Peptides against a protein of PDB entry 4Z5W. Designs and how they scored, part 46

Target 1, 305 residues: chain A of PDB entry 4Z5W
Amino acid sequence: IPDVFLELNKLWYFSAQSNLFNGEMPRSLSNSRSISLLSLRNNTLSGQIYLNCSAMTNLTSLDLASNSFSGSIPSNLPNCLRLKTINFAKIKFIAQIPESFKNFQSLTSLSFSNSSIQNISSALEILQHCQNLKTLVLTLNFQKEELPSVPSLQFKNLKVLIIASCQLRGTVPQWLSNSPSLQLLDLSWNQLSGTIPPWLGSLNSLFYLDLSNNTFIGEIPHSLTSLQSLVSKENAVEEPSPDFPFFKKKNTNAGGLQYNQPSSFPPMIDLSYNSLNGSIWPEFGDLRQLHVLNLKNNNLSGNIP

## One batch from the design tools (peptide; made by RFdiffusion4, then SolubleMPNN)

Design b1_p12_4_s3 (from b1_p12_4, 8 letters changed)
Fold by OpenDDE base, seed 3:
Structure b1_p12_4_s3 (fold): chain B 305 residues (1-305), chain A 12 residues (1-12)
Amino acid sequence: as target 1 above (305 residues)
Amino acid sequence: SPPPGFLTSFPD
């Protein structure tokens, strides 16, 4: 990418996704006063990620995903006082989340999907201080770590939590009950155990639940038949979506589905590929907004209602 | 059949 962004003093949005750009990010771009939205996703950019947050006073969105950047996670990003969304997916950091992220009050959406992030306990302890954090995607990190169950963890404004395919051990953490605005939970493709907790049915905004491919036991909580978001068509609050799309990976050579907004997900309960027992509750028929109920590959018995 | 896919912020 040419070093010409000093002349582009009115440039608000720069999207150069899915090109063949290589080398380092231009210094003029890292010092741009005008840029609000920067996306360089899916290129071959390299070197250290550096942003001059004192210069980049308009920066609101940063997508650097699927690049060949190296080195540390930029600890100065919390100094970008308007920065709301960060996508660092597929950047191989081999690092922990910086302690400075405790001060990241502008942060609303964060993805480190497949970024070789380590220490989930430290990551969650840091990120709980981000009071405006609504979307957190940590898929394909923390390999074989334990999902912390510490009840003191608090994500009050969390709406989307995705921590899939980490081989995480532990149980569904009780601290998620402190997230009453949670709409989407994906903890699939882990080694989570125990029972599915009944308090999940108290998450009145939860319309997408994926607990598939774990080691859950016991009965399906009857409280899941009373998930208010799946009973009634109440106001889908037009929530500010993250500036990065979601992708559902398919286990087939068919391309993944892209979802530009959380509201684009079909209302779903996926409990498949566990060790759940007991009956299917007839009251699942009350979930009039439910599009997908997936209970396959469990130990369920009795009548199908 | 393989288990269902999971969510991420990048394409396959």
Scores: peptide ipSAE 0.481, ipTM 0.909, DockQ to the pose 0.849
Fold by OpenDDE base, seed 4:
Structure b1_p12_4_s3 (fold): chain B 305 residues (1-305), chain A 12 residues (1-12)
Amino acid sequence: as target 1 above (305 residues)
Amino acid sequence: SPPPGFLTSFPD
């Protein structure tokens, strides 16, 4: 990418995603006063990520995902006072979340999916201070760590939590009950154990629940049959989505399904590939908005309602 | 059956 962004004093949106750009991010780009949205996703960019937050006063969205950047997570990003969305997926940091992210009040959407992030306890302890954080994607990190269940963890405004495919141990964390606005939860492809907690059914905005491919035991909580978002459409809060898309990974070489907004997900309960027992509650028939109920590969018995 | 897919913020 050429170092010409000083001349582009009106450039508001720069998207150069899905190209073959290599080398470092141009210094003029890292100092752009005009850029609001920067997407360099899916290139071969390298070097350290450095942004001059004092210069980049209009930066609201940053997508650097799927690049060959190296070094640390930029600890100065909280100084980008308008920065709301960060996608750092597939950047191999081999790092913890910086302590400076406690001050990241502008942050609304964060992805470190497959970024070699370590220490989930520290990450969640830091990120809970991001009061405006609505979307958190941490898939393919924290390999074999324990998902902390510290009740003091508080994500008050969290709407989308995706921590899939981490081989995480532990239970469904009780601190999620402090997130009453949660709409989407994906904890699939972990080693989570215990019972599915009944309080999940109290998350009135929860329309997408993926707990698949874990080691959950016991019965399906009857409270899941009363999830208000799946009973009626009245509580569907259309909120601004993150500026990065979501992808449902498929085990087939067929490309993942892209979802541009959380609202584009089919209303779903996926509890498949667990060790759940008991019956399928007939009251799942009350979930008139439910598109996908996946209970396969469990120890369920009785009648199918 | 293949295990279910999971969500990411990047394409496959």
Scores: peptide ipSAE 0.463, ipTM 0.901, DockQ to the pose 0.861
Fold by OpenDDE base, seed 5:
Structure b1_p12_4_s3 (fold): chain B 305 residues (1-305), chain A 12 residues (1-12)
Amino acid sequence: as target 1 above (305 residues)
Amino acid sequence: SPPPGFLTSFPD
């Protein structure tokens, strides 16, 4: 990428995704006063990520995903006072979340999916201080760690939590009951155990629940038949979506489904590939907004209602 | 049947 961004004093949006760009980010780009949205996703960019936050006063969105960047996670990003969205997916940091992220008050959406992030306990302890954090994607990190169940963890404004395919141990954490605005939860492809907790049915905004491919036991909580977002249409709060899309990985050679907004996900309960027993509750018929109920590969018995 | 997929922020 050429070092010409000093001359581009009116450049507000720069998208150069899915090209063959190599080398480092130009110094003039890291000092741009005009850029609000920056996407360099899916290139071969390298070196250390550096942004001059004192110069980049208009930066609101940063997508650097699927690049060959090295070194540390930039600890100065909280000084970018308007920065809301960060996508660092597939950047191999081999690091912990910086302590400076406790001060990241502008942050609304963060992805480190498949970024070799370590220490889930430290990551969640830091990120709980981000009061405006609504979307958190941590898929394919924290391999074989324990999901912390510390009741003091508090994500008051969290709407989307995705921590899939980490081989995480432990139980569904009680601190998630402190997130009353939660709309989407994916904890699939872990080693989570115990029973599915009844308090999940009290999350009135929860329309997408994926607990598939874990080691859950016991009966399906009857409280899941009373999820208000799946009973009635009225709770579709159109919120500003993250500036990065979501992808559902399929085990088939068919490409992953792209979802540009959380509201574009089908209303779903997926409890498949567990060790759940008992019957299917007839009251699942009350979930008139439910598009997908997946209970396959369990130990369920009785009649299908 | 193959196990279900999971959510990511990248296409592949």
Scores: peptide ipSAE 0.477, ipTM 0.907, DockQ to the pose 0.828
Fold by OpenDDE base, seed 2:
Structure b1_p12_4_s3 (fold): chain B 305 residues (1-305), chain A 12 residues (1-12)
Amino acid sequence: as target 1 above (305 residues)
Amino acid sequence: SPPPGFLTSFPD
C-alpha cells in the first residue's frame, strides 16, 4: 500500500480487503485524521500494528483480520476515543489482552478469533470494564484453559458472545446471567462440563444458543422451552451490527456461511454432541420462532414429541 | 456425522 494518505485528507472509508497487499501499513495511514473506517482484512500485511490514536481522531472501525502482522497487541488503542469495532482475527499475537483495554470505553465490538490470545481469565477481567462492549468473539484462542466462572464478572451490555473451539474446561459460567441482553451465545467445540444451567432460559433476548460438542451431562433444562425471543415474534431492533461479518464454520469442506448481522442467524438451539439425558420436552413446540433444534448425538430417551 | 460448526469473524 503506498504511503500517500497524507494527501487523502478527506478519506473517510478505506476498504482494501481481500487483495494481495504486502509489507507494512503505510505510516501516513496510521496517522490519518480523516479515516473513520479502515478495512485491510485478508491481505499479507506485516510488521507491527501501530496506530497514532492522537492523529486518528475519526477512527471508528478497524479491520486488520487475516494479515501477517507480528508483535504485540497495540496497547494504545483505547486512546482512539471513537474506535468502536476491532477485528484482529487470524493475527498471531501470542499475547494477552493489554491491561489498557480496561479503559476502552468506545469499544462495542471486538474479535480476536484465532489470534493466539492467551489467559482467558485476564482477558475477561479486563474486557468487563468495557461498558459499551456488545460483541465479543474469542473463538480459537485460550487452548485448553479453564473458562472462568467468577460470578463477579459483568458484561451488562453483551449481546453476542462467541468463545468457540478453545478446548475450554469448566462449566457454563454463572456470570453470563449478568448479561440479560445476550442474544447469541456460542460456546461450542469446547470441553465444558456439568449441567446446562436453568438460568439460560431467563435470557429473554437469547435466540441463538450453541453449546454443541462439549461434555454436558444431565437433562435439558425445561426453562429453554420458555425463551421469550423464541416464543414471541419480537421486533428485533436492528441495532448497529459489528462492521465485521460472522462466519459459521462447517465441518464439511463447504465454505462457511457468512452472516453480516447477528439478526441474520436462524433462531437456534444446538445442544448436539453432548452427554445429555432425559426427554425432549414437548414444550419445545411453544418456541414458534425456533428454526433449528439440534439435539443429536446425546443420550436422550423417551418419546419424540 | 461430524459435529456442527462454530462461529468466527473470518472466513475459512
Scores: peptide ipSAE 0.487, ipTM 0.911, DockQ to the pose 0.868; fails the geometry check

Design b1_p12_4_s4 (from b1_p12_4, 8 letters changed)
Fold by OpenDDE base, seed 4:
Formats: structure tokens, C-alpha cells, sequence
Structure b1_p12_4_s4 (fold): chain B 305 residues (1-305), chain A 12 residues (1-12)
């Protein structure tokens, strides 16, 4: 990418995603006063990520995902006072979340999906201080760590939590009950154990629940038949989506299907590939907004309602 | 194992 962004003093949006760009991010780009949205995802950009937050006063969205960047997570990003959305997916950091992210009050959406992030306990302890954090994607990190269950963890404004395919141990963490606005939860493809907690059914905005491919035992909580977002349409919170898309794979060899908004996911309960027992509750019939109920590959018995 | 049906912020 040429170092010409100083001349582009009116450039508000720069998208150069899905090209063949290599080398470092231009210094003029890292100092752009005009850019609000920057997307360089799916290139071969390299070097250290550095942004001059004192210059980049308009930066609101940053997508650097699927690049060959190296080094540390930029600890100065909280100084980008308007920066709301960060996608750092598929950047091999091999790092912990910087302590400076405790001060990241502008942050609304963060993805480190498949970025070799370590220490989930520290990550969650830091990120809970991000008072405006609504979307958190941590899929394909923290390999074989323990999902912290510390009840003091508090994500008050969290709407989308995705921590899938981490081989995480532990249980469904009680601190998620402190997130009453949670709409989408994906904890699939972990090694989570214990019972599915009944308080999940109290998350009145939860329309997408994926607990598939874990080691959950016991009965399906009857309270899941009372998920208000799946009973009625009235709880559809129109919220600004993160500036990065989500992807869900259907097949091992296919690219993920793109979902531009969390609301583009079908209303779903996926509890498949666990060790759940007992009956399918007839009251799942009350979930009139439910599109997908996936209970396959469990130890369920009785009648299908 | 099921096909990978988990959510990411990247396509591949």
C-alpha cells in the first residue's frame, strides 16, 4: 500500500480488504486524521501494528483481520478515543490482552478470533472494565484453559459473546447471569462440563444459544422453554451491529457463511453433541420464534413432543 | 465429530 494518505485529508473510509497487499501498513495511514473506518482484512500485511491514536482522532472502526502482522497487541489503542470496533482475527499475536484495555471506554466490539490469545482469566478481568463492550469474539484462543467462573466478573452491556472452539474446561460461568442483555452466546466446541444452568432461561434477550460439542450432563433446563426472545418478537433489540461480519462454517472444507449482523443468525438452541439426558420438554412448542432446535447426539429419552 | 458450526469473525 503506498504511503500517500497524508494527501487524502478527506478520506473517511478506506477498504482494501481481500486483495494481495503485502508489506507494512503505511505510516501516513497510521497517522490519518480523517479516516473513520479502516479495513485491510484478508491481505498479507506484515510488521508491527502501530496506530498514532493522537493523530487518528476520527478512527471508529479497525479491521486488520487475516493478515501477517506480528509482535504485540497495540497497547495504545485505548487512546484512540473514538475507536469502537476492532477486528484482529487471525493475527498470530501469541499474547495476553494488554492491561491498558481496562481503560478502553470507546470499545463496543472486539474480535481476537484465532489470534493466539492466551490467559482467558486475565482477558476477561481486563475486558470487564470496557463498559461499552457489547460484542466479544474470542473463538479459537485459550486452548485448553479453564473458563473462569469468578462471580465478580461483570459484562453489563454484553450482547454477543463468542468463545467457541477453545477446548475450554469448566462450567457455564455464573458471571454471565450479570449480562441480562445477552442476545447471542456461542460456547460450542469446548470441553465445558456440568449441567446447563437454569438461569440461562432468564436471559430474556437470548435468541441464539450454542452449547454444542461440549460435555454437558443432566437434563435440559426447563427454563429454556421460557426464553422470552424465542416466545415473542417484542424483545428484538435493534442495536448497531459490529462493523465486522461473523462467519459460521457448515462444512469442514467450505468457507464460513457470512452473517453481517448478529440478527442474521436464525433463532437457535443448539445443545447437540453433549451427554444430556431426560426428556425433550413439550414446552419447547411455546418458543414460536425458534428456527433451530438441535438436540442430536445426546442421551435424551422419552417421547418427541 | 460434527462439522464445525461455531462462529468466528473470519471466513476460513
Amino acid sequence: as target 1 above (305 residues)
Amino acid sequence: APPPGFITSHPD
Scores: peptide ipSAE 0.570, ipTM 0.909, DockQ to the pose 0.720
Fold by OpenDDE base, seed 3:
Structure b1_p12_4_s4 (fold): chain B 305 residues (1-305), chain A 12 residues (1-12)
Amino acid sequence: as target 1 above (305 residues)
Amino acid sequence: APPPGFITSHPD
């Protein structure tokens, strides 16, 4: 990308996603005073990520995902006082979340999906201080770590939590009960164990639950049949979604389906590929908004209601 | 194994 952004003093939105751009990010772009939305996703950009947050006073959204950037996560990002959304997916940092992110009060949506992030305990301890954090995507990180169960962890405003395919050990953490606004939870493709906790059914806004491909045991909590968002059409005013899309693979050989908003996901309970036993509760029939109930590959018995 | 059906913020 040419270093010409100094002349573009009115540039508000720059999207150059899905091109063949290589080399470093232009220094004039890293110093742009006008830019609000920056997307360079799916290129071959390299070097260290540097943003002059004192110059970039209008920056609200940053998508650098699927690039060949290296080095540390930029510890100065909290100084970008208007920066709300960050997509750093597929950037191989091999790093921990910077301690400076405790001060990241503008942050609403963060993805490090498949970014070689380490130390989930430190990451969650840091990110809980981001009071405006609504969307957190940490899929394909923290390989074989333990999901912290520390009850003091608190994500008050969290709407979307995705920590899939990490081979995480531990149980469904009690601190998630401190997130009453949670709408979407994906903890699939881990090594999580124990029982599914009954308090999950108290998350009245939870319309998408994926616990598939874990090592959960015991019965399905009956409280899941009372998930209020799946019983009634809440006319929940769609809160502003992340500026980055989500992707879910349906088949091994297909590209991921793109979901521009969390609300674009079909209402779902997926508990498949566990070691759950007992019955399918007839009261799943009360979940009139449920599109997908997936209970396959468990040890369930009795009648299908 | 099941097909990978987890959510990411990248298509591939």
Scores: peptide ipSAE 0.579, ipTM 0.913, DockQ to the pose 0.710
Fold by OpenDDE base, seed 5:
Structure b1_p12_4_s4 (fold): chain B 305 residues (1-305), chain A 12 residues (1-12)
Amino acid sequence: as target 1 above (305 residues)
Amino acid sequence: APPPGFITSHPD
């Protein structure tokens, strides 16, 4: 990428995603006063990520995902006072979340999906201080760690939580009951155990629940048949659409389907590939907004209602 | 194993 961004004093949006750009980010780009949205996703950019937050006073969105960046996570990002969205997916950091992220008050959406992030306890303890955090994606990190169950953890404004495919141990953590605005939860492809807690049915905004491919036991909690967002069409709460898309693979041989907003996901309960027993509740028929109920590969018995 | 039906912020 050429070092010409000092002359581009009116440049507000720069998207150069899905090209073959190599080398480092130009110094003039890291000092741009005009840029609000920066996307360099899916290139071969390298070196350390550096942004001059004192110069980049208009920066609101940053997508650097699927690049060959190295070194530390930039600890100065909280000084970018308007920065709301960060996608650092598929950047191999091999690091913990910086302690400075406790002060990241502008942050609304964060992804470190498949970025070799370590220490889930420290990550959650830091990120709970981000008062505006609504979307958190931590998929493919924290390999074989334990999911913290510390009741003091509070994500008050969280709407989307995705911590899938980490081989995490433990139970569904009680601190998630402190997130009453939660709309989408994906904890699939872990080693989570115990029973599915009844308090999940009290999350009135929860329209997408994926607990598939874990080691859950016991009955399906009857409270899931009363999930308010799946019983009635509530008025569409203004969704925090992160400036980065989500992807979900339906088949092993297909590319991930792209979802631009959380509302683009079908309303779903997926409890498949567990060790759940008992009957299917007839009251699942009350979930008039439910598009997908997946209960396959369990120990369920009785009549199908 | 089930198909890898978990959510990411990247296509691959």
Scores: peptide ipSAE 0.574, ipTM 0.912, DockQ to the pose 0.713
Fold by OpenDDE base, seed 1:
Structure b1_p12_4_s4 (fold): chain B 305 residues (1-305), chain A 12 residues (1-12)
Amino acid sequence: as target 1 above (305 residues)
Amino acid sequence: APPPGFITSHPD
């Protein structure tokens, strides 16, 4: 990318995603006073990520995902006082989340999906201080770590939590009960064990629950038949989605489906590929907004209601 | 194994 952004003093939106750009980010771009939205996703950009937050006073969204960047996560990003959305998916950091992110009060949406992030305990301990954090995507990180169950962890404003395919051990963490605004939870493709906790059914905004491909045991909590978001047509207020899309593979041979907003996911309970026992509750029939109930490949018995 | 049906913020 040419180093010409000093002259572009009116440039508010720069999207150069899905090109063949290589080399480093131009220094003039990293110092742009005008840019609010920066997307360089799906290129071959390299080097260290550096942004001059003292200059980039208008920066609100940063998408650098699927590039060849190396080195540390930029610890100065919390100094970008208007920065709300960060997508660092597929950037191989091999790092922990910086302690400076405790001060990241502008942060609303963060993705490190498949970014070789380490130490989930430190990551969650840091990110709980981000009072405006609504979307957190940590899929394909923390390999074989333990999902912390520390009850003091608080994500009060969290709406979307995705920590899938991490080979995480542990149980469904009690601290998630402190997230009453949670709409979407994906903990699939881990090694989570124990029972599914009844308090999950108290998350009145939870319309998408994926606990599939874990090692959960015991009965399905009857409280899941009382998820208010799945009983009533509450007008899901289209809350401001993150500036990055989500992807989910449906079939082995199909490309991942793109979902531009969390609300674009069908209302779902997926408990498939566990060791759950007992009956299917007839009261799942009360979940009139439920599009997908996936209970396959468990130890369930009795009648199908 | 089932097809990977987990959510990411990137295309595969």
Scores: peptide ipSAE 0.584, ipTM 0.914, DockQ to the pose 0.710

Design b1_p12_5_s1 (from b1_p12_5, 7 letters changed)
Fold by OpenDDE base, seed 1:
Structure b1_p12_5_s1 (fold): chain B 305 residues (1-305), chain A 12 residues (1-12)
Amino acid sequence: as target 1 above (305 residues)
Amino acid sequence: SPPPGFLTTVPE
């Protein structure tokens, strides 16, 4: 990318996604006072990610996903006082989340999906201080770590939590009960064990639950039949979605489904590929907004209601 | 059948 952004003093949106750009980010781009939205996703950009937050006072969204960047996560990003959305998916950092992210009050949406992030305990302990954090995606990180169950963890404003395909051990963490605004939970493709906790059914905004491909045991909590978001046509207030799309990785050669907003997800309960037993509750029939109930490949018995 | 897919923020 040419180093010409000093002259582009009116440039508010720069999108150069899905090109063949290589080399480092231009220094003039990293110092742009005008840019609000920067997306360089799906290129071959390299080097250290550096942004001059003192210059980039208008930066609100940053998508650098699927690039060949190396080194540390930029610890100065919390100094970008308007930065809300960060997509750092598919960047091989091999790092922990910086302690400076405790001060990241502008942050609303963060993805590190497949970014070789380490230490989930430290990551969650840091990110709980981000009071405006609504979307957190940590898929394909923390390989074989334990999902912390520390009850002091608080994500009060969290709406979307995705920590899939990490081979995580542990149980469904009690601290998620402190996230009453949670709309989407994906903990699929882990090694999570124990029972599914009844308090999940108290998450009145939860319309998408994926616990599939874990080692959960026991009965399905009857409280899942009373998820208010799935009983009533409450107009899911289209809250501001992150500036990055979501992708459902399908194991079929058919391309992954793209979802531009969390509201575009079909209302779903997926408990498939576990060791759940007992009956299917007839009261799942009360979930009139439910589009997908996936209970396959469990130890369920009795009648199908 | 293959296990269900999971969510990401980029095409995997």
Scores: peptide ipSAE 0.486, ipTM 0.910, DockQ to the pose 0.869
Fold by OpenDDE base, seed 5:
Structure b1_p12_5_s1 (fold): chain B 305 residues (1-305), chain A 12 residues (1-12)
Amino acid sequence: as target 1 above (305 residues)
Amino acid sequence: SPPPGFLTTVPE
């Protein structure tokens, strides 16, 4: 990428995704006063990520995902006072979340999906201080760690939590009951055990639940038949979505599904590939907004209602 | 049938 961004004093949006750019980010780009949205996703960019937050006073969105960056996660990012969205997926950091992220008050959406992030306990303890954090994606990290169940963890404004395919041990953590605005939960492809907790049915905004491919036992909690978002069409307040899309990986050679907005997800309960027993509740018929109910590969018995 | 997929923010 050429070092010409000092002359581009009116440049507000720069998208150069899915090209063959190599080398480091230009110094003039890291000092741009005009840029609000920066996307360099899916290139071969390398070196250390550096942004001059004192110069980049208009930066609101940063997508650097699927690049060959190395070194530390930039600890100065909280000084970018307007920075809301960060996609650092598929950057191999081999690091912990910086302690400075406790002060990241502008942060609304964060992804480190498949970024070799370590220490889930420290990551959650830091990120709970981000009062404006609504979307958190930590998929393909923390390999074989234990999911913290510390009741003091509080994500009050969290709407989207995705921590899939980490081989995480433990149970569904009680601290998630302190997130009343939660709309989407994906904890699939882990080693989570115990029963599915009844308090999940009290999350009135929860329309997408994926607990598939774990080691859950016992009955399906009857409280899931009363999930308010799946009973009635509440007018979902159109909140500003993350500036990055979501992708559902399919185990078939058919390409993954892309979802540009959280509202584009089908209303879903997926409890498949567990060790659940008992019957299917007839009251699942009350979930008039439900598009997908997946209960396959369990130990369920009785009549199909 | 294969197990269901999971969510990410990039094509995997």
Scores: peptide ipSAE 0.478, ipTM 0.908, DockQ to the pose 0.869
Fold by OpenDDE base, seed 3:
Structure b1_p12_5_s1 (fold): chain B 305 residues (1-305), chain A 12 residues (1-12)
Amino acid sequence: as target 1 above (305 residues)
Amino acid sequence: SPPPGFLTTVPE
């Protein structure tokens, strides 16, 4: 990308996604006072990520995903006082979340999906201080770590939590009960064990639950049949979605589904590929908004209601 | 059949 952004003093939105751009990010771009939305996703950009947050006072959205950037996560990003959304997916950092992210009060949506992030305990302890954090995606990180169950962890405003395919150990963490606004939970493709906790059915806004491909045991909590968001059409005011789309990876050669907003997900309960036993509750019939109920590859018995 | 897929923020 040419170093010409100094002349582009009115540039508000720059999208150069899915091109063949290589080399470093231009220094004039890293110092742009006008840019609000920056997306360089799916290129071959390299070097360290550097942003002059004192110059980039209008920056609100940053998508650098699927690039060949290296080095540390930029610890100065919290100084970008208007920066709300960050997509750093598929950047191989091999790093921990910087301690400076405790101060990242503008942050609303963060993805590190497949970014070689380490130390999930430190990551969650840091990110809980981001009071405006609504969307957190940590898929394909923390390989074989333990999901912390520390009850003091608190994500008050969390709407979307995705920590899939990490081979995480542990149980469904009690601290998630401190997130009453949670709409989407994906903990699929881990090594999570124990029972599915009954308090999960008290998350009245939870319309998408994926616990598939874990090692959960015991009965399906009857409280899942009372998930209020699946019983009634709550006119959930569409809160501002992340500026980055979500992708459901398919294990088939069929292309993944793209979801531009969390509201575009089909209402779903997926508990498939566990070791759950007992019955399918007839009261799943009360979940009139449910589009997908997936209970396959368990040890369930009795009648199908 | 393989297990269901998981969510990411990039095409994989």
Scores: peptide ipSAE 0.498, ipTM 0.913, DockQ to the pose 0.859
Fold by OpenDDE base, seed 4:
Structure b1_p12_5_s1 (fold): chain B 305 residues (1-305), chain A 12 residues (1-12)
Amino acid sequence: as target 1 above (305 residues)
Amino acid sequence: SPPPGFLTTVPE
């Protein structure tokens, strides 16, 4: 990418995603006063990520995902006072979340999906201080770590939590009950155990639940038949989506589903590939907004309602 | 049957 962004003093949006750009991010780009949205996703950019937050006063969205960047996570990003959305997916950091992210008050949406992030306990302890954090994606990190269950963890404004495919151990964490605005939970493809907690049914905004491919036991909590977002349409919180799309990985490398908005997810309960027993509750028939109920590959018995 | 897919923010 040429170092010409100083001349582009009116450039508000720069998207150069899905090209063949290599080398470092140009210094003029890292110092752009005009850029609000920057996407360089899916290139071969390299070097250290550095942004001059004192210069980049308009930066609101940053997508650097799927690049060959190296080194540390930029600890100065909290100084980018308007930066809301960060997609750092598929950047091999091999790092912990910086302590400075405790001060990241502008942050609303963060993805480190498949970024070799380590220490989930520290990550969650830090990120809970991000008071405006609504979307958190940590998929394909923390391999074989324990998902912390510390009840003091508090994500008050969390709406989307995705921590899939981490081989995480532990149970469904009680601290998620402190997130009453949670709309989407994906904890699939882990080694989570125990029972599915009944308090999940109290998350009145939860319309997408993926607990698939874990080691959950016991019965399906009857309280899931009372998920208000799946009973009635009224709880569809119109919220600004993250500036990055979501992708549902398919087992075949052929064409994951892309979801541009969390609202584009089908209302879903996926409990498949667990060790759940007991019956399918007839009261799942009350979930009039439910599009997908996936209970495959469990130990369920009785009648199908 | 193949295991269910999971969510990411990039094509995987």
Scores: peptide ipSAE 0.482, ipTM 0.908, DockQ to the pose 0.869

